# Peptides against a protein of PDB entry 8OXM: the designs that were tried, part 217

Target 1, 371 residues: chain A of PDB entry 8OXM
Amino acid sequence: FKAEFRLAGGVNLPKIIDCVGSDGKERRQLVKGRDDLRQDAVMQQVFQMCNTLLQRNTETRKRKLTICTYKVVPLSQRSGVLEWCTGTVPIGEFLVNNEDGAHKRYRPNDFSAFQCQKKMMEVQKKSFEEKYEVFMDVCQNFQPVFRYFCMEKFLDPAIWFEKRLAYTRSVATSSIVGYILGLGDRHVQNILINEQSAELVHIDLGVAFEQGKILPTPETVPFRLTRDIVDGMGITGVEGVFRRCCEKTMEVMRNSQETLLTIVEVLLYDPLFDWTMNPLKALYLQQRPEDETELHPTLNADDQECKRNLSDIDQSFNKVAERVLMRLQEKLKGVEEGTVLSVGGQVNLLIQQAIDPKNLSRLFPGWKAWV

## One batch from the design tools (peptide; made by RFdiffusion4, then SolubleMPNN)

Design b2_p21_7_s2 (from b2_p21_7, 11 letters changed)
Fold by OpenDDE base, seed 4:
Structure b2_p21_7_s2 (fold): chain B 371 residues (1-371), chain A 21 residues (1-21)
Amino acid sequence: as target 1 above (371 residues)
Amino acid sequence: VLEELKKQFEILGLNFEEFLK
């Protein structure tokens, strides 16, 4: 291990450690010191299975629809080593870094990321109407700039076009698979972009199976499709390539219903896979940036005593698992709001839900739905 | 459920024993 570490952005302050493997290769490793990396490891395995399904279908294979995966080595319940995706940057770091973020560089007269966050935090406990109005004001004064990522990294127009397509395909695949697995909205620091491939890497998979809907501020979008995410697709936005790649991904997922249900059922009942939302995790995920300093989660060992009422815990767990499986089955049948939709109809509904400023305005301000 | 998962892994050409590790 090198003595130098970099902090990756994020609440958990993951340490990027350069290590030399037994093969003499330097590998960057992300050491998370506070998260259960078992959830990330399990979700990476599920993504590998989804990739296998996508590779088997001729239409998705021809489009190179894949979710980028990374190796996770859990070392303990609170520590593990991620094989850091070398040459990736958090989209949040590119967009809203305090010094040299793309918003500040390209839109110096717009609101700062801090001003946007402050305005949305002030209305966090207000009506949905007030949240919507302030969100629209924030959006008007914080215009998307993520188109410039590919323009900065890929100077050749042909390469730029191919990389923008790779990005759009990656967003589509991860959005639909993320919806099926119930990953919900993804914090901008938990989405990495590969500087060479323009593909997205989703990290910190601690919210799955729609557990984001039971957060103190519930998720209102099926996946992250914010204005910057859309801006990275270029002038066509969600139309054309993105929509078609979503439809083809959804088609493969729906046609793989039995496989996906069986996989998720095993995972939901795996005693080593804690997918359930606990109050401490919920507080942690929706902490205010100002409160991050004091709440050392003293996950005191005393949570051992609450294990005693096994029967009520098992019944509550089983009812949550059954509801997750039922909702997964509905998604895979195209059942949305009690109506059976075609693949195109379902994908259209999901896109409309994900880009709706009313839904985005209701998200937790800490997740920066205006970015 | 594990037997059916194992069959799905076999159908997928995935190593079930690597998934359990």
Scores: peptide ipSAE 0.019, ipTM 0.519, DockQ to the pose 0.016
Fold by OpenDDE base, seed 3:
Structure b2_p21_7_s2 (fold): chain B 371 residues (1-371), chain A 21 residues (1-21)
Amino acid sequence: as target 1 above (371 residues)
Amino acid sequence: VLEELKKQFEILGLNFEEFLK
């Protein structure tokens, strides 16, 4: 390890360390503190499985449909080394950086990212109608700019076109697989873009199996398909390449039902894999920036009242695991809202749910649904 | 369940013992 470390921005003060491997190659490593990196490690293994399924199918293989994976080495329940995705940037850093963000550069007369966040925070406790009205005002005055990512990075028109297709395929694959696995917390800092491949890397996989729906502010979208995500696809938007790649990914997932159910069943019953949402994790994910000051560490959770009978905890856990498996089976059968849909019908419903401004306006303001 | 999982891993060409580590 080099003696020098850099702090990555973020609440957990992750340390970027440079290490020289036994092969003599320098690799950047992210040391996260307090995060359960086991969950990330397990979800990377599930993504590798999904990639294997996608490579076996001729239609998905020809389209090079893959989820970008990264190496996770868990060192403890609360510490580990993530292979830092070298040559990636958070989409939020590119889009909404305060000084040099693409929104400020290309749309200098629009609302600032701070003004948008403030407006949505002011209505956070208001009605869905008031949230929708303010969200529409924010969206009108904060126009998408993510098309410029590929234009800035890829000056050759043929390369630019291929990279825009790679991006669109990456969004489609990760959106459908993320939906099947019930992946939540897809805010703009948890999605990285590779500056060379234009592919997305999803990080911080701590909200899975639809546990985002039991947050104090429930998640209302199946995946991130916000206006900037769509703008990065270019003039076709969600139509054409994106829709077809979603359908082909969903076909492979549905045809692999037995394999996916068996894998997820083992993971749900693994006592080392804490996938359940707990109140502290929920508070952490949806904490207000203003409330950070007063949570003194003196919540000694008195160990006494968490003696809910181990038997009642196990029975409640088993009932939650069974519900997750049943819902996964429904998704893999194309059952949505009690109706069996075709692959095209299911993908269409998911796209409509993900782009609906009524669903987007109900999200936690920290998710930044206007980006 | 573990035997069927192991069989699915073998069919997939994945190392089940590396997955358990």
Scores: peptide ipSAE 0.007, ipTM 0.456, DockQ to the pose 0.016
Fold by OpenDDE base, seed 2:
Structure b2_p21_7_s2 (fold): chain B 371 residues (1-371), chain A 21 residues (1-21)
Amino acid sequence: as target 1 above (371 residues)
Amino acid sequence: VLEELKKQFEILGLNFEEFLK
């Protein structure tokens, strides 16, 4: 370990530590404190399993469909070492950085990221109609620019095309795998892009099994497929490569139903894997940016063992776990809203739900659905 | 359930003991 550490930006002030490996290579490590890294570790293992399933299928293997993984070493329930995703940047940092963000550089006459956020925060407690109208005004005055990521990073046209294809495949694979696992909290800081591969790295995997739907502002989209995410695919948008990669990923997931159910069942009943949404976590995820400074975690969660009868907690937990398993089984059967869909029909419905401005306008403003 | 999971990991060529850690 080097004696020097850097702070990564963000609420939890993760420490970046430079480590020299036994191979003499310097590797950056992220030491995250106060976050349950077990959730990330468990989800990385599930992603590795999904990758194994995708590599076994000829159609997904030929397309090189994979979800990017990183090494997580949980040290305790509140501490661990993450392998720093070297050569990655949060998509939010590229797009909406206050000084040098791509929106400001390429669209200097559009609304600022701050103006967009302010407008959406002002309507946060308003009707769905008022949220939709303001979201449409924000979207009209904040046009997508994520196409410029690949153009800035990859000057050779053949490399540029390959990397744009890698990006599109990564979005498709992570979107479908994320939907099956019910991954939430897919805001622009929880999605990194690799500056060399153009592949996405999903971090902060603490909202799983559709627990984002029980947040005070429920999640209304199956995955992040916002205008900038689509713009990064280039002129074809969601049509062609993205759709086909989603369909092929969904086909592998549906054909692996028994394996996926068995895995998720074990994870849901692991007493060490806290996947359930708690009020403190819900408050943390849906804090106002202005409130980020005042939550000193002086909440000593004293384990007030409110000895609610162990039986009633266990029964409530078991009912939630059973509901999660039933919903996972429905997804893997292609059951959406009580109707059995084909792979193409299910993928189409998910794409339509993810791009619907009515669904996007209902999201928590911190999710930045206009980006 | 754990034995069936272990079998699924073995079928997948994944280390089940690394998953439990």
Scores: peptide ipSAE 0.011, ipTM 0.497, DockQ to the pose 0.017
Fold by OpenDDE base, seed 5:
Structure b2_p21_7_s2 (fold): chain B 371 residues (1-371), chain A 21 residues (1-21)
Amino acid sequence: as target 1 above (371 residues)
Amino acid sequence: VLEELKKQFEILGLNFEEFLK
């Protein structure tokens, strides 16, 4: 190991370390010191399964629809080594970095990231109407710039166009698979972009199976499809390539219902896979310092194991697991709000829910729904 | 459930024993 490390940003200050293997090759590794990496490891295996399903289908294979995966080596319940995706950057670091973020560079007369955040924090405990009005004011004065990522990284016009399509396909695949698995906590530091492929890498997979809906501020969107995410797709936005890739991904997921249900059932009842939202985790996720700069001391929550009586835990756990399986089965049947939808109808509903300013305005401010 | 999962992994060409680790 080299003595030098870099901070990757975000919560728990994950350390990027350079490791020399026994083969003499240098490899970058991410060391997380506080998160249960077993959840990330399990979710990477589920993504590999989803990728195998997508490669078997001719239409998804032709479109190269895949979720980017990385190797996770859990060392303990609270520590492990991630194979760091070499040449990735958090979308938040590119967009809203305090010194040289793309918003500041391309839109110097817009609100600063700090001003946007402050305005949304001031209304955090207000009505949904007040949150919506302030969110619309923030959005008017903070215009999307993520189109410039591909323009900065890819100077050749043909390469630029290919990479913009790769980005759009990656957003579509990860959005639909993320919805099926109920992935939450999709803030701008938990989504990386590969500087060579323009594909997204989702990290910190600790909110799954719709557990984001039981947070103190519940998640109101099926996936991240914010204005910058859409701006990266170019002039067509959510139409054309993105919509078609979502539909083809959803078709493969729905046609793989038995396989997906069987896999998720085993995972939900695995005693080593703690997917349930506990109160301490919920508090930790929504007490995050919203500013990338404030090294708030992560509360050493001394795990006072609230020894709830084992019997009451088991009955409550089984009822939550059953509800998760039922909701997964509904999604895979196209059942939304008690109505059976076609693949196109279901994908359309999810896109509308994800881009709705009313849903976005209700998110926790640290999710940065205006980015 | 575990036997059917193992069969689904085998059909998918995934290593079930690596999945349980």
Scores: peptide ipSAE 0.009, ipTM 0.500, DockQ to the pose 0.016

Design b2_p21_7_s3 (from b2_p21_7, 8 letters changed)
Fold by OpenDDE base, seed 5:
Structure b2_p21_7_s3 (fold): chain B 371 residues (1-371), chain A 21 residues (1-21)
Amino acid sequence: as target 1 above (371 residues)
Amino acid sequence: VDEELKKQAEILGIDFNELKE
């Protein structure tokens, strides 16, 4: 490690450190100072296992279906080193967070990203009907532009087509694997795109096993399949390549039921893997931009001695773990809403749920469902 | 270095302006 670490400012900001490997190569590493990197490390191991299952199957191997992984080295409960995802950019940076974001460049007469967010924040506490109407108005005046990512990065038409196909396959694989694991908090900053491969890298894996459904504003979609995500696939959208890759991924997951259940069972009872949603984490994840400045909760976790008897905590934990395992078993059997579905039926239901503007309009405004 | 730090902050969902404080 070079002795110089730059403090990325703020109380919880990751430190970027340059390290020289034993190979003499300098590698940038990100050191998160307060995030439980154990969650990310555990989920990366699960993704590597899912990749092994996908490589064993001839149909998924031929399609090169993989979920992108990165190295996580946890140093403590609150600190660790992430191998920096070099040559990646957040989809949010490309689309909306930069002053020269793709929406502003290609759609200068549409609503700004700020106007869209403001409109959705104004209706956050309103009825589902009012949220739906405002979401439809936002969507009408904020048209998808993510097709331009591959067009800007890949000037050769043959390379462009291959990269668009790689993107579509990456979305399909990560969507189905993410659904099986109940991965939440898929906002536009937690999804990176590789500028060379056009594959997605999912980061910040702290919301898993459907714990996004118990947030103050519950998650209503199985994965991110928003209008820009679909626009990146090109003219075919969710039909053809995407659907077939989802079906083949789901087939491998369902045929690997025993292996997946055994691994998730070990993880749920690992005392070092804090997958449970706590109230402080829930408040942090759904913090308002206005509250980002003031509410650093100096809620010392020490003072809420919720004197729940240790026995009641353990019994509540075991009941939640059992419920997670039961729901995972249902997904792997194709049980949706009490009905057993075929692979094609299950994938179709998940796609319809993910693209439904009624479900998208109910998400927390910080998730940016219009992007 | 600051543009790369900015990209790195944005990748983490961290405002680069919060990185400067």
Scores: peptide ipSAE 0.005, ipTM 0.316, DockQ to the pose 0.074
Fold by OpenDDE base, seed 3:
Structure b2_p21_7_s3 (fold): chain B 371 residues (1-371), chain A 21 residues (1-21)
Amino acid sequence: as target 1 above (371 residues)
Amino acid sequence: VDEELKKQAEILGIDFNELKE
């Protein structure tokens, strides 16, 4: 271990440590100290399985549709070592980091990231109508700039075009796989971009199986397809390459329904894989920056009284697991809101849900739906 | 591809034969 550590950007301040392996190679490692890295490890295995399914299909293989994976070594329930994705940056760091963020550089007269966040926090407890109006005002005065990521990193026009296609394919694959698995908490610090490949790396996989819908502020979008995410695709936006890659990914997922159901069933009933949302986790994910100061964990709340009958807990767990499996089966059959959709119809519905300003305006302000 | 699927099934504790049906 080198004595020097770097802080990665983000709320959880993960420590980047340089480890010298037994092979004498330096490897960057991310040490998370608070998150359940077992969830990340399990979800990486599921992503590897999804990648294998995508490689079997000729159309997805030709398009190089993959979800980026990273190596996880869980050390405990709350600690472990992630293989640091060297040469990645959080999209939030590129877009909205201090005075050097792309929004400030390219749109100096727009609202600051702080002004946008403040406006959305002021209406957090307001009606959906008031949230929508303020969100539209924020969006009008905070225009997308993520197109400049590829333009800054790739000066050669042919390379730039190839990397923009790699980005668009990565967004499509991760969006559809993420939807099937019910991945939540897709805020701008949980999505990294590789500065060399332009592919996305999704981190912090602790909100899965649509558990984001039971948060105090429920998630209202199937995946992150915000204005900056779309701007990175270039002038065609969600049309053409993105839509076709989503359709081809969804086709492979639907054609692999039995395999995906079997995998998820094993995971849901694994006693070591705590995928369920609990009130403490929900509070942690949707904490206000102002509330961080006072929660000293007075873990002195007597463990005594929540002897709710073990039988009622087990029955409640089994019912939630069954509901997750049923919903996964519906997704894989193209059942949306009680209607069976074609692959194209299902993908279109998901895109419309993800880009709808009404859905985006309802998200927790920390998700930064205007970015 | 089948060897990689088998390896992934073994990592997940799933019988590879159940993934081939």
Scores: peptide ipSAE 0.025, ipTM 0.578, DockQ to the pose 0.014
Fold by OpenDDE base, seed 4:
Structure b2_p21_7_s3 (fold): chain B 371 residues (1-371), chain A 21 residues (1-21)
Amino acid sequence: as target 1 above (371 residues)
Amino acid sequence: VDEELKKQAEILGIDFNELKE
């Protein structure tokens, strides 16, 4: 281990440590000190299985549809070593984290990321109507800029076009696989983009199996498909390549129902795999100190209503696991809102849910749904 | 592809034969 460490971007300020392997190769390692790296490790294995299913199918293989994976070595319940994805940046760092973020550079007269967050925090406890109105005002004054990622990194027009397609395919694959596994919305710091491939890497997989729906502010989207995520696809947005790649990924997932159910069943009943949402984890996810350090601590803790939805957690672990499996089976059958949909119908519904400003306005403001 | 799936199944403690049916 070198004595010098760098802070990586992201929600837990993970330490990047350069390690020399026994093979004499330098490897960057990310040391996380607060995350359940066991959950990350297990979910990476599930992603590898999903990738194998995608490689078996000719249509998904031809499109190179894969979810990017990284190596995780859990050291303890709260510490471990990640193989750092060299040449990746959090999309949030590129977009909003610094004064040199793409929003500030390309849209200097728009609201700051802080102004947007403040406005949405002020209405966090308000009606859905008030949240929607403020979200629309924020969105009007905070226009997407993620198209500039590929334009900055890839100056050759042919390479730029290829990388934009790689990005779009990566978003599609990760969105559908993420929906099937119930990863929900993803914080902008928990989505890395590879600066060479334009592919996404999802990190901090501490919310799975739709456990984001039982947070104090429940998730309202099947996956992150915010305006900047869409802007990175270019002029076609969610149409054409993205939609088609979602459909082809969903076809493979639905045709692999038994395999996916068996995998998830084993994981849900693994006593070493803590996938369940607990109150401390929920508080940690939606009251992170880094989101608080920018926001003055004037949020009065008095809202008693957060206690009521936690009382349904008294369902035996087995009933929660059974419900997760039943919902997974429904998703893999194309059952949405009690109706059986075609792959195209299901993918269309999921896209519409993910881009709906009404759903986005209801998300936890810390997740920055306007980005 | 099948060898890699088998290896992944073994890592997860899943019988690969149950993944083939």
Scores: peptide ipSAE 0.015, ipTM 0.428, DockQ to the pose 0.015
Fold by OpenDDE base, seed 1:
Structure b2_p21_7_s3 (fold): chain B 371 residues (1-371), chain A 21 residues (1-21)
Amino acid sequence: as target 1 above (371 residues)
Amino acid sequence: VDEELKKQAEILGIDFNELKE
């Protein structure tokens, strides 16, 4: 371990530590706080189980449908090391880096990422109609560029086509698995892309089991399928390969209902796995730059009223856990809005919900739904 | 270095100014 650590941000002060391995190689490691690392570690285990189910099915195995996982190594009860995904870049860094982002390079006459964010922040408290109009103006003046990722990294046309196919399969698998686990919308900085494989790695898995729906600005999409995410698939967009890979992933998930329910039930009742949304975490995930000044420490709200009987807290937790399990069972049966759908019908509904500009315009502006 | 840390701090959502203390 080098004595120099760099603090990365995040609720639990993740520290980037450069670790010299016994092999003499420097590895950057992200050291998060206790609770975030447990959430990430548990979700990586669930992804490994989903990968095992996908490898057992011949159709998903032939398509190489996998969700990328990373190693979470708990170093202590209070600290762990994320092995940094070497050779990955955040999608947000590639797209909207202030100095040399792909939007600035390929679309220099479009709105800046800052102008887009400002316009959407100005309408954050306004009507859904006003949000939609401003979102459409932003989208018209901020055109997708993520197609250029594969074009920059893969100069050979045959390799380029294969890597775009790998990307599309990775988005499909992560979208459907993410929907089943209720990961919801993902911040563009919490999606890494591997520069060699073109596969996605999802990090910071602190919002699961549809807890994004209880945020101050609730999520309105089942997964992130924004315009740049779609542009990376190339000319076919969400049609053809993406749709077929979603359907085959959903088929495996639905056919594995009993296994998935049993796993999630054990996790929901694990006292070491805090999946519930707390008010501090909710404020943090949707903090406005203007709201930083008014967090006076007047959360000296009397410790007396938080003596809700331990029994009432436990009953409230159990009711939330039961609701999560019921909703998971509905998803795995193909029950959407009280109707039983086929795999193709369910996947179609989810894709339409995820790409709908009305749903995207209602998301928290900090999550950059125009990217 | 501080800008990349600031971006990672923003990604993970910590105030980078609290990281300087």
Scores: peptide ipSAE 0.000, ipTM 0.296, DockQ to the pose 0.093

